Peptides against a protein of PDB entry 4AID. Designs and how they scored, part 179

Target 1, 242 residues: chain A of PDB entry 4AID
Amino acid sequence: FDIKRKTIEWGGKTLVLETGRIARQADGAVLATMGETVVLATAVFAKSQKPGQDFFPLTVNYQEKTFAAGKIPGGFFKREGRPSEKETLVSRLIDRPIRPLFVKGFKNEVQVVVTVLQHDLENDPDILGMVAASAALCLSGAPFMGPIGAARVGWVDGAYVLNPTLDEMKESKMDLVVAGTADAVMMVESEIQELSEEIVLGGVNFAHQQMQAVIDAIIDLAEHAAKEPFAFEPEDTDAIKA

## One batch from the design tools (peptide; made by RFdiffusion4, then SolubleMPNN)

Design b2_p26_2_s4 (from b2_p26_2, 12 letters changed)
Fold by OpenDDE base, seed 3:
Structure b2_p26_2_s4 (fold): chain B 242 residues (1-242), chain A 26 residues (1-26)
Amino acid sequence: as target 1 above (242 residues)
Amino acid sequence: SFLERHMEELKRENEEKLRRKVKELA
């Protein structure tokens, strides 16, 4: 198998991005590992637009499989067939920063599926899932203007913590999830306990700085493993605002 | 908030950069 792998140290943890082993039928597929948490992201896109398609049909599905549920905190027996509240929230968390990065006028169906394969009880698969989804899209040949990076920032003992463990998060006064490109922040979600706006802004900047290493890792992986770009002519949307 | 305004500015700047990159690729 032609397996491409990128490994970086990120927030004191080893991040591994791998392609070419699993899900070869997808347009892009990435196995991402941080600690012992493992996710598989797949990206698939239609090669034509449906007749009468008026909106961009992007679907993002984050799934925590039942075989991992015995190792997932709060992973009660999910009734087969409906996403949990967590899966719905994380699916939206992944969708929000990636949706704006597709080329305007592209209305082919795109499906991103992120599957949690293993959970180490320390590293949350949501951030890893965002990174893996970004990488899978960059490998796919879809007209996606990524990569995005993602990071969680905590505030523990008067300092920023990159991707705090589940135990560190119990002591954190901030749960700040940031996603962005190399150039800009695209999404922020935050839960904050009595912190100044200055500390929160510093957290966003810290996250954006720390995710650059992940963005660079995705680019390096894509240079060695991306498919040829799908031939697509974007709609000239600038002509409608005149 | 100040954060929301900063995020809106960053999103706008990124959208403008992405539009330029798309035009350079076309």
Scores: peptide ipSAE 0.015, ipTM 0.408, DockQ to the pose 0.043
Fold by OpenDDE base, seed 5:
Structure b2_p26_2_s4 (fold): chain B 242 residues (1-242), chain A 26 residues (1-26)
Amino acid sequence: as target 1 above (242 residues)
Amino acid sequence: SFLERHMEELKRENEEKLRRKVKELA
């Protein structure tokens, strides 16, 4: 097995991105680990557009498997087949920053699936899932203008905390999720308790700075393991007006 | 390139979205 692995220290935790072991039938597949939380991201894209396809058919599915549910808070109520509220929210968190980064005019079906394999009760798999999805897309050969990084920022004892644990988040006055490219913030989602705009803006900047190490790690992994780019030329919208 | 222009457009749109969101959080 040609297994490629990138390991970085990130927010006082070890982040591992691995490809080549699992889901080799996907266009891209990444096993991501932070602490003892483990996710598998897969990216698959159609090699042709469906006749009459008028929109970009991207589907993002975040799933916490029932076998991990014994270690997942709230896992007791997963009815087979319906996404939980968390799974729906995290699927949207992953979708939002990646959707704009596809080349304009690409209308082939794309499916991103993030599966939580293990949860350590400290590291939330949402951020890890965003990172893994980004990495899987970068490996896939799809016309995706990533990578994105992602980070959660807390505010604990008057300081920013990168990817706070679930216990640290109880003491946090901020739950700030940021996703972005090397050059731009793509998505911000936040819950804040009595904090100034300056602290929140500082948190976004802190997140964007801290995610650069993740972006660089995905680039390094892609340089060693990415598939050849899918040959896609966007139809010159100007050539249809001539 | 087309790609560079698309990335610059996305960057600008995202900066505007970010400014709006930050203003909605304040």
Scores: peptide ipSAE 0.018, ipTM 0.464, DockQ to the pose 0.699
Fold by OpenDDE base, seed 4:
Structure b2_p26_2_s4 (fold): chain B 242 residues (1-242), chain A 26 residues (1-26)
Amino acid sequence: as target 1 above (242 residues)
Amino acid sequence: SFLERHMEELKRENEEKLRRKVKELA
């Protein structure tokens, strides 16, 4: 087993990105841990385009498995076989920043699956899932122009807090989720309570700054464990319509 | 909002940077 691992300190917590132990049948697979919250991200892509495929067929599925449900707030109400509202929301949070980063003209099927394996009741698996999905795509060889980082920012006692705990979030005037590349912000979702636009923008900048360490960690992992890039030449036909 | 416009600008700038990077790799 060639296991590669990257460990960083991030927001006062240990982030671990691991590949090579599980889900080896995937094109990319990353086990990510923050505190005692654990997620598995897998990326799989088709090696050919379907005949008549007109759009990029990306599917992102975030799942909180029943074995973790006893530790997941609201997990007792998960009906087997349908995504919860949270699972649907987090699937979109992961999809939104990654979708634009695929090479234009790539229309092979891509499936990203993020599975929550453990929840510590402090660290929300959504941010960890975004990071893990980014890492899994970077390892896969798919024509993905990542990595992305992600961060949650709170506003507690007049200060920004990186990845607040679920308890700190009860006192936070901001729930700001940011995802981006090294160079730019790709996605923002925010719930705010009576905060100035200046504070919110400062929170976006803070998130983007703080996610650089995660981006660098994904790059370092990919340099040591990525598959060979899939040989994809975009057909010039889509370049003529720009 | 101002935030939405700023995010749209950052997205456009990033798409342009990505397109430049892809052209430099090609």
Scores: peptide ipSAE 0.014, ipTM 0.389, DockQ to the pose 0.044
Fold by OpenDDE base, seed 1:
Parts: structure tokens; sequence; C-alpha cells
Structure b2_p26_2_s4 (fold): chain B 242 residues (1-242), chain A 26 residues (1-26)
């Protein structure tokens, strides 16, 4: 097994990005670990466009498996059939920042699947899932202009906290999820309790600064493990709108 | 552990789903 691994310290936790052990049939596959929370992200893409495809067919699916869900607070009997509200929300959180980063005119089907394999009850797998999805896409050879990083920021005792634990989040006046590239913020989602705009904007900047280490870790992993880029030339008509 | 066995099963199921999806995309 040719296993490539990148490990960094991030927000006082060990982040591990690993490829080559599992899901080898995917175009990209990353096992990401933070604390004892573990996610598998996989990216697959069609090598041709479907006839008459007018839009970019990206599907993102975040899944919390029943065993992980049984430990997850609120993870009552997930009947095997419908995505939970959380799974639907996190699928959108992953989709939103990655969708704009595909090369214009690319209309091949892309499927990103993030599966929670383990949950430590401290580290929410959503941020980890965003990071893993980014890494899997960067490894895939798809025309994806990533990586993205992601971070959650809390506001606890008058300070920013990077990726607060589920228990720290109970005391947080802010739940701020940010995703971005090295150069730009691509997505912000926030729930705030009586905080100034200045504190929220400072939180976005803090998140964007803190995610650089993750972006660099994905780049380093990709340099060692990425597939050859898929040869894609956009049709001239779609390139003119870039 | 039970967790390790379950993770291995989930990995296998994921790989089988991916194989099907890759074939549907090919």
Amino acid sequence: as target 1 above (242 residues)
Amino acid sequence: SFLERHMEELKRENEEKLRRKVKELA
C-alpha cells in the first residue's frame, strides 16, 4: 500500500490527512482525522460530459453512519433512508465553497462523498469533512482550483477559539464556519448571540488566517499523491464568460 | 475492537458504492 500522510498541529489538535489506504477506486480519497473524529472523503468524476448537459452536475453527500450517529448527540434511530437535517446542512456547507472553484465549462458529473467513520464527541466532523473533501478533490485530477480550507470559530470569554469542542460551543456566543482558498473567503455561515459586526468580521479574518496551515497541508499532500490532471479544455463559448 | 470492525465494514461498503458510482460515471 502506498500510503501518503500529512500531519499538522491545528488549533491544539492533531490533524491527519491520509491517502492510499482505502477507496482506491475513487479519483481522490482522503481519510482525515482530528482528535478521534475520522472522516472519509471520496471524489469521483466522469471522464466525459453527458450529451445535452447544460449545468455542472456536482453532487455532495455528507453521511453520518448509524454507529457514529449513535454516539452523536441527537443521533437517535437514523432510519437508513433519509438524510438528517445535519447531513443535509453539512452537504451544503461542503458544496458551497467548492462549486465555484471548478473550471468554467466543466460539465462532467462530479460526486463528493464524505462519510463519518468515527466521532470522538468533541470534534464536529463537519469542518473535518470540508477539509477532507477539499483534499480528495485536489488528489483526484479533476479541474478543481482548490484547495479550500475551513475553520469554525467560537467566541468564548471574550476571545476567538479555533474549532471549539462541542462542549466549548455551549459557552460560545458565536458559531462561525468559514471556508476559503489561500487568497479568498468563499463561504461564511454564522450563528451569533449579541455580538458586534467587528467581532464577527474579526472572526472571519481569524478563520481565514488559521485555515492557511490546512491549505498548505493539502498542497503538500497533493504534491506527493495527486493524480495527473485530467486533460480538460473548456469550450471557447464558456471560457469567454470567465 | 467493535469500532475497528465497523470502520472496516463501512470502508468496504463505501468502496463498493464508489465502484458502482465510478462505473456509472465511466
Scores: peptide ipSAE 0.000, ipTM 0.293, DockQ to the pose 0.015; fails the geometry check

Design b2_p26_3_s1 (from b2_p26_3, 11 letters changed)
Fold by OpenDDE base, seed 3:
Structure b2_p26_3_s1 (fold): chain B 242 residues (1-242), chain A 26 residues (1-26)
Amino acid sequence: as target 1 above (242 residues)
Amino acid sequence: SEIERIRAFLAEHREEIEALVAKHRS
């Protein structure tokens, strides 16, 4: 097994990004760990466009499988078949920042699957899933202009907290999820209790600063483990206006 | 967009926001 691993300290926790052990049949696959929370992200893309494909067919599926669910808070007996509200929400959180980063005109089918393998009851798999999905796409060779980083920011005792634990989040006046590239914020999702706009905007800046270490870690992993870029030439859509 | 407004505000108030982040960083 050619296993590549990147480890960083991030918000007082160890973040590990690993590739080459699991899901080798995927175009990209990353096992990501933060604390004892573990997710597997896989990226697969079609090598051709379907005839008549008029939209970009990106599908993102976040899943908290029942073998991990024995420790997942609020993990009711997930009946096989329908995504939970959380799984639907997190799938959208992953989709939103990555979708605009694909090369314009790319309409090959792309499937990103994030599976929660372990939950430590402290570290939410959503941020880890976003990071893992970004890394898996960067490794895949798909025409993805990532990486993205992601961070959750809390406001606890008058301070910004990077990726607060589930227990710290109970005391937090802010649940701010930010995703972005090295240069740009791509997504903000926020639930805020009685905080000034200045504090919230400061939280976005804090998140963007803190995610740079993750972006750099994904780049370092990709430099050592990425597949050759898929040869894609966008159709020159400007020629139809003549 | 909301993101564009955030970007513009962050650019305009960068020094003040950086000072705020530094003050309120855990």
Scores: peptide ipSAE 0.026, ipTM 0.647, DockQ to the pose 0.903
Fold by OpenDDE base, seed 4:
Structure b2_p26_3_s1 (fold): chain B 242 residues (1-242), chain A 26 residues (1-26)
Amino acid sequence: as target 1 above (242 residues)
Amino acid sequence: SEIERIRAFLAEHREEIEALVAKHRS
């Protein structure tokens, strides 16, 4: 097994990105760990378009497995066969920043699956899932113009906190999730309590600065483990409609 | 879009936001 691993310290926690051990049948696969929270991201893409495909068929599925659900808040109420509200929300959080980064005119089927394998009750799998999905896409050879990073920002005791724990979030006046590239913010979701716009926008900037270490870690992993880029030339007609 | 408004604001107020972030990290 050719296992590649990148480890960084990020917000006072160890982030580990690993590839080559599991899900080797995928185009890209990353096992990501922060604290004792563990997720597996897989990326698979079709090597051709379906006849008559008129839109980009990207599917993103975030899943919290039943074996992890005993540690996941609300996991007991998962009706078999339907995504929870959390799973639906996080699937959208991952989809939103990655969808615009695919090469225009690429209409091959792409499936991203993020599976929560372990939850430590401190580190939310959503941020880790976003990072893992980005890394898996960068390893896959798909025409994806990533990586993206992601960060959660809290406001606790008058300060910004990177990736607050679930307990710290109870005292936070802000739940700000940001995703972006090295040069651009791609997505912002926020819940705020009586904070100025200046503090919130400062939080977006803080998140974007703090995610650079994650972006660099994904790039370093991809340099050592990425597949050859899929040869894709967009048809001239799709480039002109842009 | 909302993201474009945020990007424009961050570009316009970059120095002020960086100073604010620095103040709230200490």
Scores: peptide ipSAE 0.027, ipTM 0.573, DockQ to the pose 0.726
Fold by OpenDDE base, seed 2:
Structure b2_p26_3_s1 (fold): chain B 242 residues (1-242), chain A 26 residues (1-26)
Amino acid sequence: as target 1 above (242 residues)
Amino acid sequence: SEIERIRAFLAEHREEIEALVAKHRS
């Protein structure tokens, strides 16, 4: 087993990104751990475009396993075979920042699956799932212009908190989720209670700064474990405007 | 404080941050 692992301290917690132990049949696979929350991200992409494919067929599925459902908030209400509201929302949170980073003209099928394996009831698997999905795509060889990082920012006792625990979030006046590249913010989602725009903008900046350590960790992992890039030449779309 | 550092940074990069946030609220 050729197992590669990157470990960083992030927001006072240990983040571990691991590849090579499980899901080896995927193009990319990352086991990500923060606290005792564990997610598996897998990326698979088709090596050819389907005939008549006119759009980019990216599917992102975030799922929480039934064996963990008794330990996951809201997991008791999961009906087999339909995503919960949370699973649907988190799937969109992962999709939004990664979709625009694929090379223009790439229309091969891409499937990203994020599976929550364990939940510690402190660390939300959504942010961890975003990070793991980014890492899995960077390892896959797909024409993905990542990595992305992600962070949740709270506002507790007049300070920003990186990836607040579920208990800290009860006292937080802000739930701010940010995703981005090294150079750009790609997605912002926010729930805010009576905070100034200045504090919110500060939270976006704080998130973007704090996610750089994650981006660097994904790059370091990819340097040691990424597959060869898939040979894809984008169709010269400028030739159609002439 | 960390808040003062962030506030100073926001003051310096306000237009850039506002432009980034505006792109993502649309």
Scores: peptide ipSAE 0.023, ipTM 0.577, DockQ to the pose 0.062
Fold by OpenDDE base, seed 1:
Structure b2_p26_3_s1 (fold): chain B 242 residues (1-242), chain A 26 residues (1-26)
Amino acid sequence: as target 1 above (242 residues)
Amino acid sequence: SEIERIRAFLAEHREEIEALVAKHRS
């Protein structure tokens, strides 16, 4: 197997991005690890548009599979066949920042699937899933203008904390999830307890700064492992609706 | 949008926010 790997230290944890081992039939596939939490992201896109397709058909599915459920808090009570509230929310967290980064006029079907394979009970797989999805898209050859990075920011003992553990989050006055490119913030989701707007905005900036190392790691992986870009030229008619 | 408001604020107050982030780093 031609396995490519990038490893960085990020927020005091080891982040590993690996491609080439699993899901080689996908356009892009990344096995991502942070601590002992492990996710598989796959990106698949159609090579043609469906006749009459009028919108961009992006589907993002985050899944915590039953084989990992024994290690996932609340995983034992998953009713067969319906996404949990968490799975639905995380699917949206991944979708929101990536959707606007596809080339305008691209209306080929795109499917991103993030599967939690292992959970360490310290590192939430949502941020890792966002990073892995970004990396898988960058490797796929799809007309995606990423990478995105992502970070969670906590506020613990009067300080910002990058990607707080599940235990640190119990003491955090902020759950701030940020995703962005090198140049821009693309998504913010926040739950805040009695904090000033100044602290929250500082948290967004902190997140954007801290995710640059992840963006750089995805770029480095893509330089060594990305597929050839899919040749896509938008029809002139889609340029006029700007 | 909320994102546009955040982007504008980050651009206008970059130096102040950077100083705040530096003060509140763990």
Scores: peptide ipSAE 0.027, ipTM 0.488, DockQ to the pose 0.873

Design b2_p26_3_s2 (from b2_p26_3, 12 letters changed)
Fold by OpenDDE base, seed 5:
Structure b2_p26_3_s2 (fold): chain B 242 residues (1-242), chain A 26 residues (1-26)
Amino acid sequence: as target 1 above (242 residues)
Amino acid sequence: DEIARIRALLAERAEEIAALVAEHRS
């Protein structure tokens, strides 16, 4: 098995991005680990557009399956059929920053699936899932103009904290999730307790700075493990306006 | 667009925000 792995220190934790061990049938697949939280992201895309397809059919599905070790005892019997509120929310957190990064005119079906395999009760799998999804897309050969990075920022004791633990988040006045490219912030979601706009903007800046290491790690992984880019010629939209 | 607003504010206040972040690092 040709396994490629990138390891970085990120916010005082080890982030591992691995490909080539599992989900080889996907166009891209990444196993991401931070602490003892583990997620699998897979990206699959259709090699042709469906006849009459008028929109970009991207589906993102984040799943915290019941078999994941470390889940809080008493996490409700997720009836096998409907995403939880959290799963729906995190699916949107992943979708929002990646959707605009596909090449304009690409209307092939794309499916991103993020599965939480393990949860350590310290490191939230949402950020890890965003990173893994980005990496899986970059490996897939899909016309995706990533990578994105992601980070959570807390505000604890008057300081910015990168990817606070679930326990640190109880003391945090900010839950700020940021996603972006190397060049630009693409998404911000925040829950904030009585903080100035300046502090929040600082949090966004801090997140964007801190995610660069992740972006670089994804690029390095992709250089060694990405599939050949899918040959996609966007229809010359200028020719249709004539 | 909220993201466009945030980007504009970050660009306009880049030095101020950079100083703030440097002051408040964990």
Scores: peptide ipSAE 0.556, ipTM 0.953, DockQ to the pose 0.933
Fold by OpenDDE base, seed 2:
Parts: sequence; structure tokens; C-alpha cells
Structure b2_p26_3_s2 (fold): chain B 242 residues (1-242), chain A 26 residues (1-26)
Amino acid sequence: as target 1 above (242 residues)
Amino acid sequence: DEIARIRALLAERAEEIAALVAEHRS
């Protein structure tokens, strides 16, 4: 088994990105671990476009499996076959920053699936799922102009906290989720309690700085484990409008 | 676009925001 692993310290926690053990049938597959929270991201893309395909058919599915339900808050309310509100929200959080990074004109089906395998009740699998999805896409050979990083930022006792625990979040005046490339912030979602715009902007900056280590870790993993890039030439659709 | 606004503010206020982050880092 050719297992590639990258390990970094991130916000006082160990982040592990692993490929080559699980889901080898996917174009890209990454097992990501932070604390005792574990997610599997898989990326699969079609090698041809469907006839008459007029939009980019990207699907993102975040799932928290029932085997972890003994440790997943609200796992008892998961009716088989419908995404929970959380699963729907996190699927959107993953979709939003990655969708713009596909090469313009690419209309092959892409499916990203993030599965929570374990939850430690301390580290939320949403951020880990975003990171894992980014890594899986970078390994896949799809025409994806990633990686993205992601971070959650809290505001506890007058300080920014990177990826605060679920207990620290109870004391936080900020729930700020940021995703971006090395160069640019791509997505911001926030719930803020009576904080200035300056503090929020500082939180976005802090998140973008802190995610660079994750971006670098994904790049390092991809240099050692990525598939050959899928040969895609964008049709010069701008030449047809001239 | 909210993201475009945030990017512009971060670029315009880069030194101020960098100092703020340094002051309030855990």
C-alpha cells in the first residue's frame, strides 16, 4: 500500500492528512484527522461531458454516519435518506469556496463526498471536512485551481482563537468560518455578538493567515500523491462571442 | 459582493488589521 501522510501542528492540535489506504476507487481520497475527529473526503469526476450539459454539475455531500451517532449531537434525529440541517449547511460551506476554482468551461460531473467517521465532541468536523475536500480535489487530477484552506475563528477573553473547541465556542463572541486560497479569501460565514467591524476583519485576516499552513500541507501531499492532471482544454468561448 | 468588500477593506487597512491581530492573538 502506497500510503502518503502529511502531519502538521495547527492551532495547538495535530492535523493529519492521509491518502492511499481508503477509497482507492475515487479519483482523490483523503482521510483527515484532528484530535479524535476523523473525516473521509472523496472526489470523483467524469472523464467526459454529457451531451447538452449547460451548467457545471458539481455536487457536494457532507454526511455524518450513524456509526458515530453515539458521539454526534443530534444523531437521533437523522431520518435515513434526508440530510440534517447541519449536513446541508456544511455541504454548502464546502461547495461555495471550491465551485469558483474549477477551470471555466469544465462541465464534467464532479462529486465530492465528505463522511464523518468519528467525532471527539471537541473538534467540529466541518472545518476538517472543508480541508479534506480541498485535499481530495487536489489529488484527483480534476481541473481544480486549489487548494483552499479553511479555519474557524472564535473570540474568547479578548483574543482570537483558531478552531475553538465546542466548549470554547460557548464563551466565544464570534463564530467565523473562512475559506480561501493562498492569495485570497473566497468565503466568509459569521455569527457575531456585539463585536466591531475591525475585530471581525481581524478575524478574517487571522483565519487567512492560519490556513496557509494547511494550504502548504495539501500542496506537499499533492506533490507526492496527486494523479496526473486531467487533460482539459477550455473551449475559447470568448472567441465565439467576437 | 460581500467578499469583494471584505478583500478591499483588508487591503486598504492592512497595517491596522495586522497590528490588531498581533495584539489580540491567543
Scores: peptide ipSAE 0.558, ipTM 0.953, DockQ to the pose 0.916
Fold by OpenDDE base, seed 4:
Structure b2_p26_3_s2 (fold): chain B 242 residues (1-242), chain A 26 residues (1-26)
Amino acid sequence: as target 1 above (242 residues)
Amino acid sequence: DEIARIRALLAERAEEIAALVAEHRS
């Protein structure tokens, strides 16, 4: 099998994006690693629209599997039926920035699944999951106008910290998750403790700058490993609702 | 839209924010 890999240094950690080994039945599949945290993102899309489909049917499912749960904080026996609060939240964090980047009028079913395979207790799989999902979509051939990057920013001892560890986050006055394209911030989610608006805006700027290396890494991987773009022409009727 | 507001503030205050980020890098 043709394995393609991109490796970068990112925030003092090694980020690895790999495709071609696992989940080859998906339209796109990326194994992403940061430290010893490992996620698998898969993207699958329908090759036709369902009759009468009037909305874009995107489903994002972030899952922390039970085999990884022994290393996941709060990983009690997840009965296979209901996503945890964390899984629901992270699924939304992935969904929010990617949803607007699909070509207008595309109403084929899209399923993104992010599975946590390993957790190192230092690197949160949420950011890694966002990156992996972006990469998987870029490889899939779906009409997705990505990539997105993502970053977490902390504020520790009066400095911005890129992708703080879980231990560094205990000392952080900021938990700021940012996602965006090369050109624009697409999503911000934050928990802030007694920081000025200027410091928070600086955190967003810092995140957007630092995610460029990830965006470039996804582009480089896609140039070598992406499937042929799915031939999609939007029907002219969606132009009138602008 | 909150994102539109953030983008506008980042654009309007770009020099100030860039200086702040440079001062507070880890």
Scores: peptide ipSAE 0.566, ipTM 0.954, DockQ to the pose 0.937
Fold by OpenDDE base, seed 1:
Structure b2_p26_3_s2 (fold): chain B 242 residues (1-242), chain A 26 residues (1-26)
Amino acid sequence: as target 1 above (242 residues)
Amino acid sequence: DEIARIRALLAERAEEIAALVAEHRS
């Protein structure tokens, strides 16, 4: 197997991005690890547009498998066949920042699937899933203008904390999830307890600074492991309607 | 939109926000 791996230190934890071992039938596939939390992201895209397709058909599915459920808070209540509230939320967190980064006029079906394989009960797989999805898209050859990075920011004892543990989050006055490119913030989602706008803006800035190392790691992995870019030329008419 | 608002505020207050972040790092 041609296994390629990038490892960085990120927020005092080791982040590993690996490709070439698992899900090789996908256009892009990344195994991401932080602590003992492990996710698999896969990206698949259609090589042609469906007749009459008038919107961009992106589907994002985040899932926590039943064999990992013993390590997933609330995982015991999974009714077979319906996403949990968490799975639905995280699927949206991944969708929101990636959707606007596809080349305008691209209307081929794209499916991103993020599967939690292991949870350590310290590192939330949502941020790791966002990073892995970004990396899988960058490896796929799809006309995706990423990478995105992502980070969670806490506010504990009057300080910003990068990717707080689940235990640190109990003491945090901020649950701030940020995603962005190297140049721009693309998504913010937050639960905040009585903090000033300045502290929140500082949290967004902090997240955007800290995610640069992840963006650089995805770029480095893609330089070594990406497929050839899919030859896509948008029709002139779709470029003008933007 | 909210993202455009956040981006504008971060650009307008860049020095102030950078100082705040530097003061409040863990």
Scores: peptide ipSAE 0.561, ipTM 0.954, DockQ to the pose 0.939

